Peptides against a protein of PDB entry 8YVU. Designs and how they scored, part 53

Target 1, 39 residues: chain A of PDB entry 8YVU
Amino acid sequence: PQLCYILDAILFLYGIVLTLLYCRLKIQVRKAAITSYEK
Target 2, 160 residues: chain B of PDB entry 8YVU
Amino acid sequence: TWLTVLKKEQEFLGVTQILTAMICLCFGTVVCSVLDISHIEGDIFSSFKAGYPFWGAIFFSISGMLSIISERRNATYLVRGSLGANTASSIAGGTGITILIINLKKSLAYIHIHSCQKFFETKCFMASFSTEIVVMMLFLTILGLGSAVSLTICGAGEEL

## One batch from the design tools (peptide; made by RFdiffusion4, then SolubleMPNN)

Design b1_p12_8_s2 (from b1_p12_8, 9 letters changed)
Fold by OpenDDE base, seed 3:
Structure b1_p12_8_s2 (fold): chain B 39 residues (1-39), chain C 160 residues (1-160), chain D 39 residues (1-39), chain A 12 residues (1-12)
Amino acid sequence: as target 1 above (39 residues)
Amino acid sequence: as target 2 above (160 residues)
Amino acid sequence: as target 1 above (39 residues)
Amino acid sequence: LELLRLLLSLLS
């Protein structure tokens, strides 16, 4: 029961971090695509 | 730049905000339908008595919709309106978080005072249920506030 | 307690989906980088 | 429907 709440906190933090990383990666993909198009 | 990234994700943030608002509204409606909050101890469901799920959801929904419309139409008048709505929703979200935290503290205090070892007691069950719902609402509110703030920063960057 | 488990399930699913998307995006970035290097 | 399209576009 209490472990469930701890797990929720960990999963929530993980979700936030993954979201940030995903955004960064998406930006990198877009930059790479633009660079490829300019070449 | 960071502002450019926010502009590109503005629609996504708006959709997320609307979704969060809808979930909050659904939870509020379900709780109101299943439980008669007026007959329950006021301290446990203070956030619900204040109507936060309702007005909070409305504010977030309006803010998200305006943000999406503003981004799609790219009209100057809509940009200002969206910025205002996002700012208002951000303030509302902050207030909601505060209310939820207070409610959570009261609920936890109630559980501790009554030493709810026996979950089958009606009061303990209600307090636990309230705590769980408040926590869920708190997470959703944080997500909504994050989206609203991001949209506000994006809009402010466009005006500067 | 049951609500906590439901939340855990949702967050877990979200984490899995994000991880998959992140992996796909990472592969795309690598492919783009390789293509850029070959040019 | 537009929201759905937006969500799908974001996922793709």
Scores: peptide ipSAE 0.464, ipTM 0.791, DockQ to the pose 0.033
Fold by OpenDDE base, seed 5:
Structure b1_p12_8_s2 (fold): chain B 39 residues (1-39), chain C 160 residues (1-160), chain D 39 residues (1-39), chain A 12 residues (1-12)
Amino acid sequence: as target 1 above (39 residues)
Amino acid sequence: as target 2 above (160 residues)
Amino acid sequence: as target 1 above (39 residues)
Amino acid sequence: LELLRLLLSLLS
């Protein structure tokens, strides 16, 4: 049971990191789209 | 800036592979140090007997390192090498997953046969512990495989 | 303990989905960058 | 050391 909680923590951290990266990437896509639209 | 972002992503995947490998090695080492697998009856630790934590971790580590090196140097030959390594790592990961699934099934069967209602029984405790370790390793292996596949696809896309 | 395993499964699935979405988004960013470069 | 630098670079 304790190992399960450790795994949960790792997966949770991984999910947070991926979410942050996804958000950053999404912002980049939006910026690129705006730049493309202005050209 | 875009190239740097893409580079960071590949590096992140490589680091993820290395981290997964290290965790697998750590688990393998802990299990080997705490438990004498040779004296444990049954196939509860079949994945460990097969040495998967070791060779799997090595493959993931190599794949991750090659991916990082390939991204840093941005050389065509390194990209190809990284692609090959990632492919090999993906195959290894798939094999590892298969082994772990088999081990998990055996562990679950063992728990079912012995009707482990009493957790304090040594056999039941060992089976439960083994199952937990196998599950953790399975998740880590899947994560490593995912990263390897992602890197492989990325590398293949660059070659096309 | 059972809840922990369920949480693990959910987090794992979430991680996979995020990874796929991230990959797709990355491909989109690359395509957008290429298109912007060609213009 | 390089791995550590990579990890630190990812965290930054």
Scores: peptide ipSAE 0.474, ipTM 0.818, DockQ to the pose 0.037
Fold by OpenDDE base, seed 2:
Structure b1_p12_8_s2 (fold): chain B 39 residues (1-39), chain C 160 residues (1-160), chain D 39 residues (1-39), chain A 12 residues (1-12)
Amino acid sequence: as target 1 above (39 residues)
Amino acid sequence: as target 2 above (160 residues)
Amino acid sequence: as target 1 above (39 residues)
Amino acid sequence: LELLRLLLSLLS
């Protein structure tokens, strides 16, 4: 049971990190699209 | 800049794969050190007896390392080698998942047969602990497989 | 304890979905970069 | 240590 909670914590942290990376990537895509439109 | 971002993503996947492999190795080592699997009755630790945590972790580690090295050196031969290693790791991961599922089924069946209502019984505790470790290893293996497949697809895309 | 395992499963699925979405977004970024280079 | 640097570089 304690191991389950530890796994939950690890998975939760992993999910947060992935979400942040996804957001950063999405922002980069938007910036690239804006730059391409200005050219 | 975009190429740098893509390289960082590949490195991230490689690091994730290596980390997953290391965690699997650590779990395997801890289980082997704490529990004498050879003296445990039944097939509860069949996946451990098969040595999956060790060889699987080694394959994932090698694949991750090769991916990182390939990305850093940008050599065509290293890219091909990394693709091969990632493919091998993916196959190993799939096999490992199958073994772990079988082990999980056996462990669950054992728990049901013995009607483990009292978790303080040594046999029931060991079976439950084994089941938890197997589930954790299964999740890690699936994550490793996902990373290996992703790296393989990325590498294949660079070769085309 | 049962709730913990269910949570693990949900978090795991979420992680897989996020990984797939991240990969798709990465591919889109690559396509955008190629299109910008050809112009 | 190199892996840690890679992780930190990815986070930055």
Scores: peptide ipSAE 0.479, ipTM 0.813, DockQ to the pose 0.037
Fold by OpenDDE base, seed 1:
Structure b1_p12_8_s2 (fold): chain B 39 residues (1-39), chain C 160 residues (1-160), chain D 39 residues (1-39), chain A 12 residues (1-12)
Amino acid sequence: as target 1 above (39 residues)
Amino acid sequence: as target 2 above (160 residues)
Amino acid sequence: as target 1 above (39 residues)
Amino acid sequence: LELLRLLLSLLS
């Protein structure tokens, strides 16, 4: 049971990190799109 | 730049907040349906007795809806309302986290005091079950609070 | 303990979905970069 | 339904 809770914490942290990375990547895509539009 | 990023993700954060609220509400409803919390001895389900899943879900839902509406309509009058709602939701989330942590501590203390070696003991089982539910609710509340805080920062940035 | 494992499964699934979405976005960024390079 | 559409649009 302790291992399960530890796994939950790790997966939760992983989810948060991935969400942040996803947001950053989405911003990069938008910046690239804006740059292509201005060219 | 960071504020601009948050503004672009405002709808996503709002939807996430609403989803979190709905999940919390569902869990609260399921727990209330399966367990008669009012007749449970002790403070193991103090967060549920306080009605946190219900009012917390309502606050998060309202905050998320207002955030989405504010972003879609892009009206100045909605920005202030959304900011207020998000602030209230953030406060509610913080309070909820505090309550859940207290509940978790009580549940863990109960398990520790009774030295629950036998999982099938009714009291130990209920304490463990309560702990698991509280942990889940805590995770959801943290997610909701994160969303609400992000939306609040976004709204505050728009006001400045 | 059962709820912990259920939460683990949900978080795991969420992590997989986010990873797939992240990969798709990364591919899109690469395609956009290639397109901008060719222009 | 609009919320669902928004979710789907964010995922796509």
Scores: peptide ipSAE 0.470, ipTM 0.803, DockQ to the pose 0.034

Design b1_p12_8_s3 (from b1_p12_8, 9 letters changed)
Fold by OpenDDE base, seed 3:
Structure b1_p12_8_s3 (fold): chain B 39 residues (1-39), chain C 160 residues (1-160), chain D 39 residues (1-39), chain A 12 residues (1-12)
Amino acid sequence: as target 1 above (39 residues)
Amino acid sequence: as target 2 above (160 residues)
Amino acid sequence: as target 1 above (39 residues)
Amino acid sequence: DELLRLLLELLS
């Protein structure tokens, strides 16, 4: 049971990191799209 | 196309495969160092007795390394070698999953039969521990297999 | 303990989905960058 | 070190 909770923690952290990276990348895409539209 | 996407992520998949292999190897070595599996009664550690964490890790590591090298050098002979290695790794991963599932079933059956309410009993503790480790290994093996299959598809697409 | 395993499965699936979405978004960013460079 | 660099490149 302890190992299961450790795995949960790792997967949870992984999910958070990926979510943050996804959000950052999404913002970059939006910025790039806005810049291309203004040109 | 999906092939184009996979080609772009080929290096990432290779790294993931290597990492998965390393983690599997680490788990295998730790378990073998802490527990004398040969003296453990029952088949709760059948996957470890079969040596899957070791040979599986080797296959995945070789496949991942070859895939990365092939992607970086873009040589025809390396592409073929990577394809072969990835195919072998995919087969190994499938076999590993099968072994792990069998081990998991045996461990769960043991826990069910003995009604392991007292987790502090040595046998029940070992069975529970085995179940936890096997589940972790199963997840890692699935990840490794996914990467190997993806790399195989990429390599096959390049040959066509 | 059973809930822990279920959580592991959910988090694992979530991680896979996020990884795929991240890859797709990364490709979009690259395409947008190439398009902006060609202009 | 190369693996770490590759990971950093993938994350950047």
Scores: peptide ipSAE 0.468, ipTM 0.800, DockQ to the pose 0.035
Fold by OpenDDE base, seed 1:
Parts: structure tokens; C-alpha cells; sequence
Structure b1_p12_8_s3 (fold): chain B 39 residues (1-39), chain C 160 residues (1-160), chain D 39 residues (1-39), chain A 12 residues (1-12)
């Protein structure tokens, strides 16, 4: 049972980190698209 | 800049906030429908007795909706309203976290004091169930607070 | 304990979905970079 | 429905 709660915490942290990384990557894609449009 | 990143993800944060609010509302509704919290002895469900899943969900939903509308319409007059709503939601989220932590401490203390080795004991079962629900609600509230704070920072940056 | 496992399942699924989306987005960024390099 | 559309739009 304690392991389950620890796993929840790890997965939650992982989800937050992935969300942030996804947002950063999405911004990079948008920047690349804008750069391609300006050229 | 970080502000630019947050502004671009404002709609996502708003949707996340609304989703979190809906999940919290659903959990609150389910718990209230299954359990008669008003007649449960002790302060194990203090967060539910305070009605946090309901009013918290309302605040987060309103702030999320305002954030989405503000982003879609791109109107300056909506920025202040969204900022105010997100600020209120952030305060509500912080208060909710505090309430949930207090509830969690009480539940854990109950389990510790009664040495709940037998899971089938009704009181121990309810305390364990409360602990699990509170932990889930705590995670959701942290997520909601994160989105609300992010939206608040975005709104503040637009006003400056 | 059962709720903990349910939460684990949800978070795990969320993590998998985000990972897949992140990978797709990363591939898109790479394709955009290659296209920009060829132009 | 609009929320779902918004989510799908964000995911696309």
C-alpha cells in the first residue's frame, strides 16, 4: 500500500514534467513554423 | 521568455483548470451520494463538510472559462477580469490545499491512534478511504492551483 | 488501496498518452527542421 | 462538447 502512494507521487511528477516538456516542444514547433513562413 | 510560453499555453491551462474542476466536482458528488458525510463521526471528511469540492470546482471552472474566453477574443477588457478570476482561483486552491492537508493529517492520526491493522473494521475502513480520497483531491487541487497561478502570471504580464 | 491503484492506472495512461504525443511532436519538429534545411 | 473540441484542438 505504501508503494502505491509512492508510485502515485512519481507518476504525478512525471505527468507534470511531461506536460511542461510538451508545452516547450509545442512552442518550438510554432517557432519553426513561423520561421518557415517568414522565409 | 517564460511569460511568452505561458501566454501561448493559456488556453491549455484554462482547459486543464476546467477539467480539474469537473473532476473535483465529480468526486465530491460521488462521495456525497455514496456516503452520508454529515453523520460520519470525527473530522475525517472535514474537507467535504466544508464543501470544498463544490465551491472550489466553481471557482476553478469560472477562472478557466474566463481565461479561455479572454484568449479567444483577445480583448483587453477581459484581461483584467480573467486576472481577477484566476487570482481568486489561486487563493481558493491554496485554501483548498490547506484544508486537505489538515484533513489528511486528521485521517492519518486516526489510523495511527486506533492501530488499524484490521482493514475490515468500519472506522478504519472509512479512515483509509478518506485518506485515499483526500490524497486524490490534493493532487487535483495542486494541479488546479498550478494552472491558476500560471494563468495569473500570464494575466499580470499582459497588464504590465 | 484500490483507489490508489485506480489513480496509478489513470496517471500511467496519461503518461503514456503524453509520451506518444511528445514523440509525435518531436518528429514534427525534426521534419520541419529538415524541410527548412533543404530550402 | 466545446470543451472536448478544445481539448482535441490542443492535442492536434
Amino acid sequence: as target 1 above (39 residues)
Amino acid sequence: as target 2 above (160 residues)
Amino acid sequence: as target 1 above (39 residues)
Amino acid sequence: DELLRLLLELLS
Scores: peptide ipSAE 0.477, ipTM 0.805, DockQ to the pose 0.036
Fold by OpenDDE base, seed 4:
Structure b1_p12_8_s3 (fold): chain B 39 residues (1-39), chain C 160 residues (1-160), chain D 39 residues (1-39), chain A 12 residues (1-12)
Amino acid sequence: as target 1 above (39 residues)
Amino acid sequence: as target 2 above (160 residues)
Amino acid sequence: as target 1 above (39 residues)
Amino acid sequence: DELLRLLLELLS
């Protein structure tokens, strides 16, 4: 049972980090698309 | 740059906030339907007794809906309303986190005091169930607060 | 304890979906970078 | 339904 809660914490942290990374990557893709549209 | 990113994701954040609010409301209604909180002795369900899942969900839902509507219509009055609602939701989220942390501490203390070795004991089961629900609600509240704060920053940036 | 396992399953699924989306986005960024380099 | 459409649009 304690291992389950530890796993929940790890998975939650992983989800937050992945969400932040995904947002950053999405911003990069959008910036690249804007730059390609302006050439 | 960060403001521009948040502005582009306002609709997503609003939807996330509404979804979080709906999940919180669902959990609140399920817990209230399954458990007679009024008959449970102690402060294990203090957050539920305070009605946080309900009013918190309402505030987050209103904030999310206003944010989506404001983004779609791009009206100045809707932007101000969304900013106000998001600010109120952020305050509500912070208060909710505080209440949930207090409830979690009480539930954890109850589990430690009673040395809940037997899961089948009603009191230990209720304490464990409360702890699990409070942790879930805490995670959802953190997500809702994050979305509300992000939307507040976006709205403030649009007013500048 | 059962709710913990359910939460683990949801968080795990969320993590997998985010990982797939992140990989797709990363591939898109790489394709955009290659296209911009060829111009 | 509109919320689901919005989610699908955001995921696309």
Scores: peptide ipSAE 0.470, ipTM 0.798, DockQ to the pose 0.035; fails the geometry check
Fold by OpenDDE base, seed 2:
Structure b1_p12_8_s3 (fold): chain B 39 residues (1-39), chain C 160 residues (1-160), chain D 39 residues (1-39), chain A 12 residues (1-12)
Amino acid sequence: as target 1 above (39 residues)
Amino acid sequence: as target 2 above (160 residues)
Amino acid sequence: as target 1 above (39 residues)
Amino acid sequence: DELLRLLLELLS
């Protein structure tokens, strides 16, 4: 039971980190597309 | 397009496979060090008795290392060796999942039969701990299998 | 306890899906960067 | 150390 909650915490943290990285990458793709359009 | 994506992520998949293997090996060694599996009654740790965390981790580690080395050196003989190792790791992963599912069913049945109302009882605690470790190992094995299969498909695509 | 295991399964699946999406986005960023460099 | 360096290189 305690190990299950620890695993949940690790997976939750991993999910948050991945979501932040995904958002950053999505912004980078948009910036790169805008820069390519202006050239 | 999918093959191109897999080729670009070969190194990442290899590292993930090695990491998964190392985590599985660590869990196996910790369980063997803390718990005397030979003295545990029943088949709650059947997957551990079969030595899956050890040989499975070795297969995944070798497969991941060979995949990384093959990608870096870009030699034909290493690519074939990596493909063979990844295929073997995929088979081992599938077998491991089957063993872990059987162990999980047995552990859950044990908990149900003994009506574990008090988790602090030695038998119920061991069964619950086994169930949690088996579930974690099952998730890691699924990740390892996914990486090994992806690397196998990528390697097969390079040979075609 | 049952809810903890269900949550673990959902978080695990979410983590896998996010990892795949992250890899796809990373490839898109690289392709956009190469296209911008060739212009 | 090499594995950690590979992971960091993949994340960069």
Scores: peptide ipSAE 0.472, ipTM 0.803, DockQ to the pose 0.036

Design b1_p12_8_s4 (from b1_p12_8, 9 letters changed)
Fold by OpenDDE base, seed 2:
Structure b1_p12_8_s4 (fold): chain B 39 residues (1-39), chain C 160 residues (1-160), chain D 39 residues (1-39), chain A 12 residues (1-12)
Amino acid sequence: as target 1 above (39 residues)
Amino acid sequence: as target 2 above (160 residues)
Amino acid sequence: as target 1 above (39 residues)
Amino acid sequence: DELLKLLLELLL
């Protein structure tokens, strides 16, 4: 039971980090698309 | 397009495979060091008795290392060797998943039969701990299989 | 305890899906960068 | 150390 909660904490942290990285990449794609449209 | 994506991520998949293999090996060694599997009654640790964490980790590690070396040296003989190793690792991963599912079913059945109301009983604690480790090993094996299959598809695409 | 294992399975599936989406976005960013360099 | 650097370069 304690190991399950530790695993949940690690997976939750991993999910948060991936979500932040995904959001940053999505913003970068949008910025790159805007820069290519202005050229 | 998909093949080009897999080619660019070959090193990442290889590193992920090696890391997964190392984690599996660490779990296997810790379980063998902390628990006398030979003294545990029942088939709760059947996957560990079969040595899956050890041979599976070795196969995944060799496959990942060969994939990284093959990508760096760009030699045709290494590409074929990596493809063979990744295929073998994919088969080993599939077999490992099957063994782990069987072990998980046995562990869950054991917990249900003994009506483990008191988790502090030695038998119930060992069965619960086994179930948790088997679930972790199952997740790691699925990740390793996914990486090995991806590397196999990438290697097959380079030979075509 | 049953809820912990269900949560682990959901978080694991979420992590896999996010990893695949992240890889797809990274490829899109690289393609956009190459297209902007050729212009 | 090189493997960790490669992983960090791939993640960043």
Scores: peptide ipSAE 0.487, ipTM 0.806, DockQ to the pose 0.035
Fold by OpenDDE base, seed 1:
Parts: structure tokens; sequence; C-alpha cells
Structure b1_p12_8_s4 (fold): chain B 39 residues (1-39), chain C 160 residues (1-160), chain D 39 residues (1-39), chain A 12 residues (1-12)
């Protein structure tokens, strides 16, 4: 049972980190698209 | 800039906030329908007795909706309203976290005092169940607060 | 304990979906970078 | 339905 709560915390942290990374990557894609449009 | 990033994800944050609010509302409704919290002895469900899942969900839903509408219409008059709503939702989220932490401490203390080695004892079962629900609600509230704060920062950046 | 496992399942599923989306987005960024390099 | 559509548009 304690392992389940630890797993929840790890998965939650992982989800937050992935969301942040996804947002950063999406911004990079948008910047690349804008740069391609300006060229 | 970080502000530009947050502005681009404003709709996502708003949707996340609404979703979090709906999940909180669903959990609150399920708990209230299954358990007669009013007759439960102790402060194990203090967050539910305070009605946090309901009013918190309303605040987060309103702030999320306003954020989405503000982004879609791109109107300056909606920015101030969204900022106000997100600020209110951030305060509500912070208050909710505080209430949930207090509830969690009480639940954990109850489990510790009664040395709940036997899960089949009704009181220990209820305390464990409460702890699990409170932890889930705490995670959802942290997510909601994160979205509301992010939206508040976006709105503040648009006013400057 | 059952709720903990349910939460784990939801968070795990969310993590998998985000990972797949992140991978797809990363591939798109790479394709955009290659296309920009060829131009 | 609109929320789901918005979520899908955001994810795709």
Amino acid sequence: as target 1 above (39 residues)
Amino acid sequence: as target 2 above (160 residues)
Amino acid sequence: as target 1 above (39 residues)
Amino acid sequence: DELLKLLLELLL
C-alpha cells in the first residue's frame, strides 16, 4: 500500500514534467514554423 | 519569453482547469452520494463538510471558462475579467490545499492513534478511504492551482 | 488501496499518451528542421 | 462536446 502512494507521487511528477516538456516542444515547433514562413 | 509561452497555452490551461474542476465535482458528488458525511464521527472528511469539492469546482470552472473565452475573442475587456476570476480561483485553490492538508493530517493522525493494522475495522477503513480521497483531491487541487496561477500570470502580462 | 491503484492506472495511461504525443511532436520538429536545412 | 473538441484540437 505504501508503494502505491509512492508510485502515485512519481507518476504525478512525471506527468507534470512531461506536460512542461510538451509545451516547450510545441513552442519550438511553432517557432520553427514561423521561421519557415518568414523565409 | 515565458509570458509568450503561457499565452499560447492559455486555452490548454483553461481546459485543464475546467477538467480538474469537473473531476473534483464528480468526486465530491460520488462521496456525498455514497457516504453520509454529516453523520461520520470526527474530522476525517472536514474538506467535504466544508463543501470544497463544490465551491472549488465552481470557481475553477468559471475561471477556466473565462480564460477560454478571453483567448478566443481576444478582447481587452475580457482580459481583466479573466484575470480577476483566475486570481479568485488561485486564492480558492490555495485555501483548498490548506483545508486538504489539514484533513490529511487529521486522517493520518487517526490512523496512527488507532494503530489500524486491521483494515476490516470500519473506522480504520473509513480513515484510509478518506486519506486516499483527500490525496486525490489534493493532487487535483494542485493541478487546478497551477493552471489558475499560470493563467493569472498570462493575464497580468497582458495588462502590462 | 484500490483508489490508489485506480489513480496509478489513470496517471500511467496519461503518461503513456503524453509520451506518444511528445515523440510525435519531436519527430515533427525533426522533419521541419530537415526541410529547413534542405531549403 | 465542445470541451472535448477543444481538447482534441489542442492535442492534435
Scores: peptide ipSAE 0.497, ipTM 0.809, DockQ to the pose 0.037
Fold by OpenDDE base, seed 4:
Structure b1_p12_8_s4 (fold): chain B 39 residues (1-39), chain C 160 residues (1-160), chain D 39 residues (1-39), chain A 12 residues (1-12)
Amino acid sequence: as target 1 above (39 residues)
Amino acid sequence: as target 2 above (160 residues)
Amino acid sequence: as target 1 above (39 residues)
Amino acid sequence: DELLKLLLELLL
């Protein structure tokens, strides 16, 4: 049970990091799309 | 630019594969050092008895190292070698996933049959521990397989 | 303990989905960068 | 250090 909770913590941290990266990448895509539209 | 990005991805994937291999090896060694798997009754540790943490870690480590070396030296022979190693690692990863899934099914079946209400029974504790470790190993193996497949696709794209 | 395993499965599925979405988004960023360079 | 930088560049 303790190992399961440790795994949950690692997976949760991984999910948070991936979510932040995804949001950052999404913002970059939006910025690139706006820059291409102004051209 | 695409080749440079693919190269950066290849190095990252190679490092990820080596790291996954090292973690798998560490888990295998820890389990073997803490638990005498030979004395554990049942097929709860079938993946460990098959030696998957060891040979899988070796395959992933070799594939990752070859990928990194191939990227650094930019030699055609190393690219082909890396492609071959990544293909072998992909096959090894697929086999490992299959073994781990079978182990998980056996462990879950054991827990279900023995109605492990008393978590403190040594057999139920070992089955639960095995299930947790096998799940971790399965996740690591899936990550390793994903990296190996990605490297194989990248390497195949460089040869075409 | 059962809840921990369910949480592991959900977090794992979430991690896979996020990884696929991240890869897709990264491909989109690359396509956008190539399209902007050809212009 | 270069790998960490590359990871950071990939991540950031």
Scores: peptide ipSAE 0.480, ipTM 0.808, DockQ to the pose 0.031
Fold by OpenDDE base, seed 3:
Structure b1_p12_8_s4 (fold): chain B 39 residues (1-39), chain C 160 residues (1-160), chain D 39 residues (1-39), chain A 12 residues (1-12)
Amino acid sequence: as target 1 above (39 residues)
Amino acid sequence: as target 2 above (160 residues)
Amino acid sequence: as target 1 above (39 residues)
Amino acid sequence: DELLKLLLELLL
């Protein structure tokens, strides 16, 4: 049971990191799209 | 194309494969050092008795290293070697998954038969521990197989 | 303990899906960058 | 070190 909770913690952290990276990348795409539209 | 994307991420996939292999090897070594699997009664650690953490880790490590080297040097002979190694690693990963699933079924069956309500009993504890380790190894093996298959597809695309 | 394993499976699936979405988004960013450079 | 740089470059 302890190992399961450790795995949960790792996977949870991984999910959070990926979500943050995804959000950052999404913002970058939006900024790039806005910049291309203003040109 | 999907092939172009995979080609660009080939080095990353190779690194992931090596990392997965190293983690598997570490788990195998720790389990073998802490537990004398040879003296454990039953088939709870059948995957470990088969030596999967060791040979699987070796195959994945070799495949990952060859893939990285092939990507960096862009030599035709290395591409073929990497393709062969990745194919072998994919087969090894598939075999490993099968062994781990069988082990998991046996461990779960053991827990069910003995109605392991008393987790403090040595046998039930070992069965539970085995199940947890096997599940972790299964996840790692799936990740390794995914990387090996991706690398194989990339290598095959380069030969065509 | 059973709930922990279920959580592991959910988090694992979530991680895979996010990884795929991240890869797709990264490709989109690269395409947008190339298109902006060609203009 | 190159592997770490590659990972960082991929992540950032």
Scores: peptide ipSAE 0.476, ipTM 0.801, DockQ to the pose 0.033

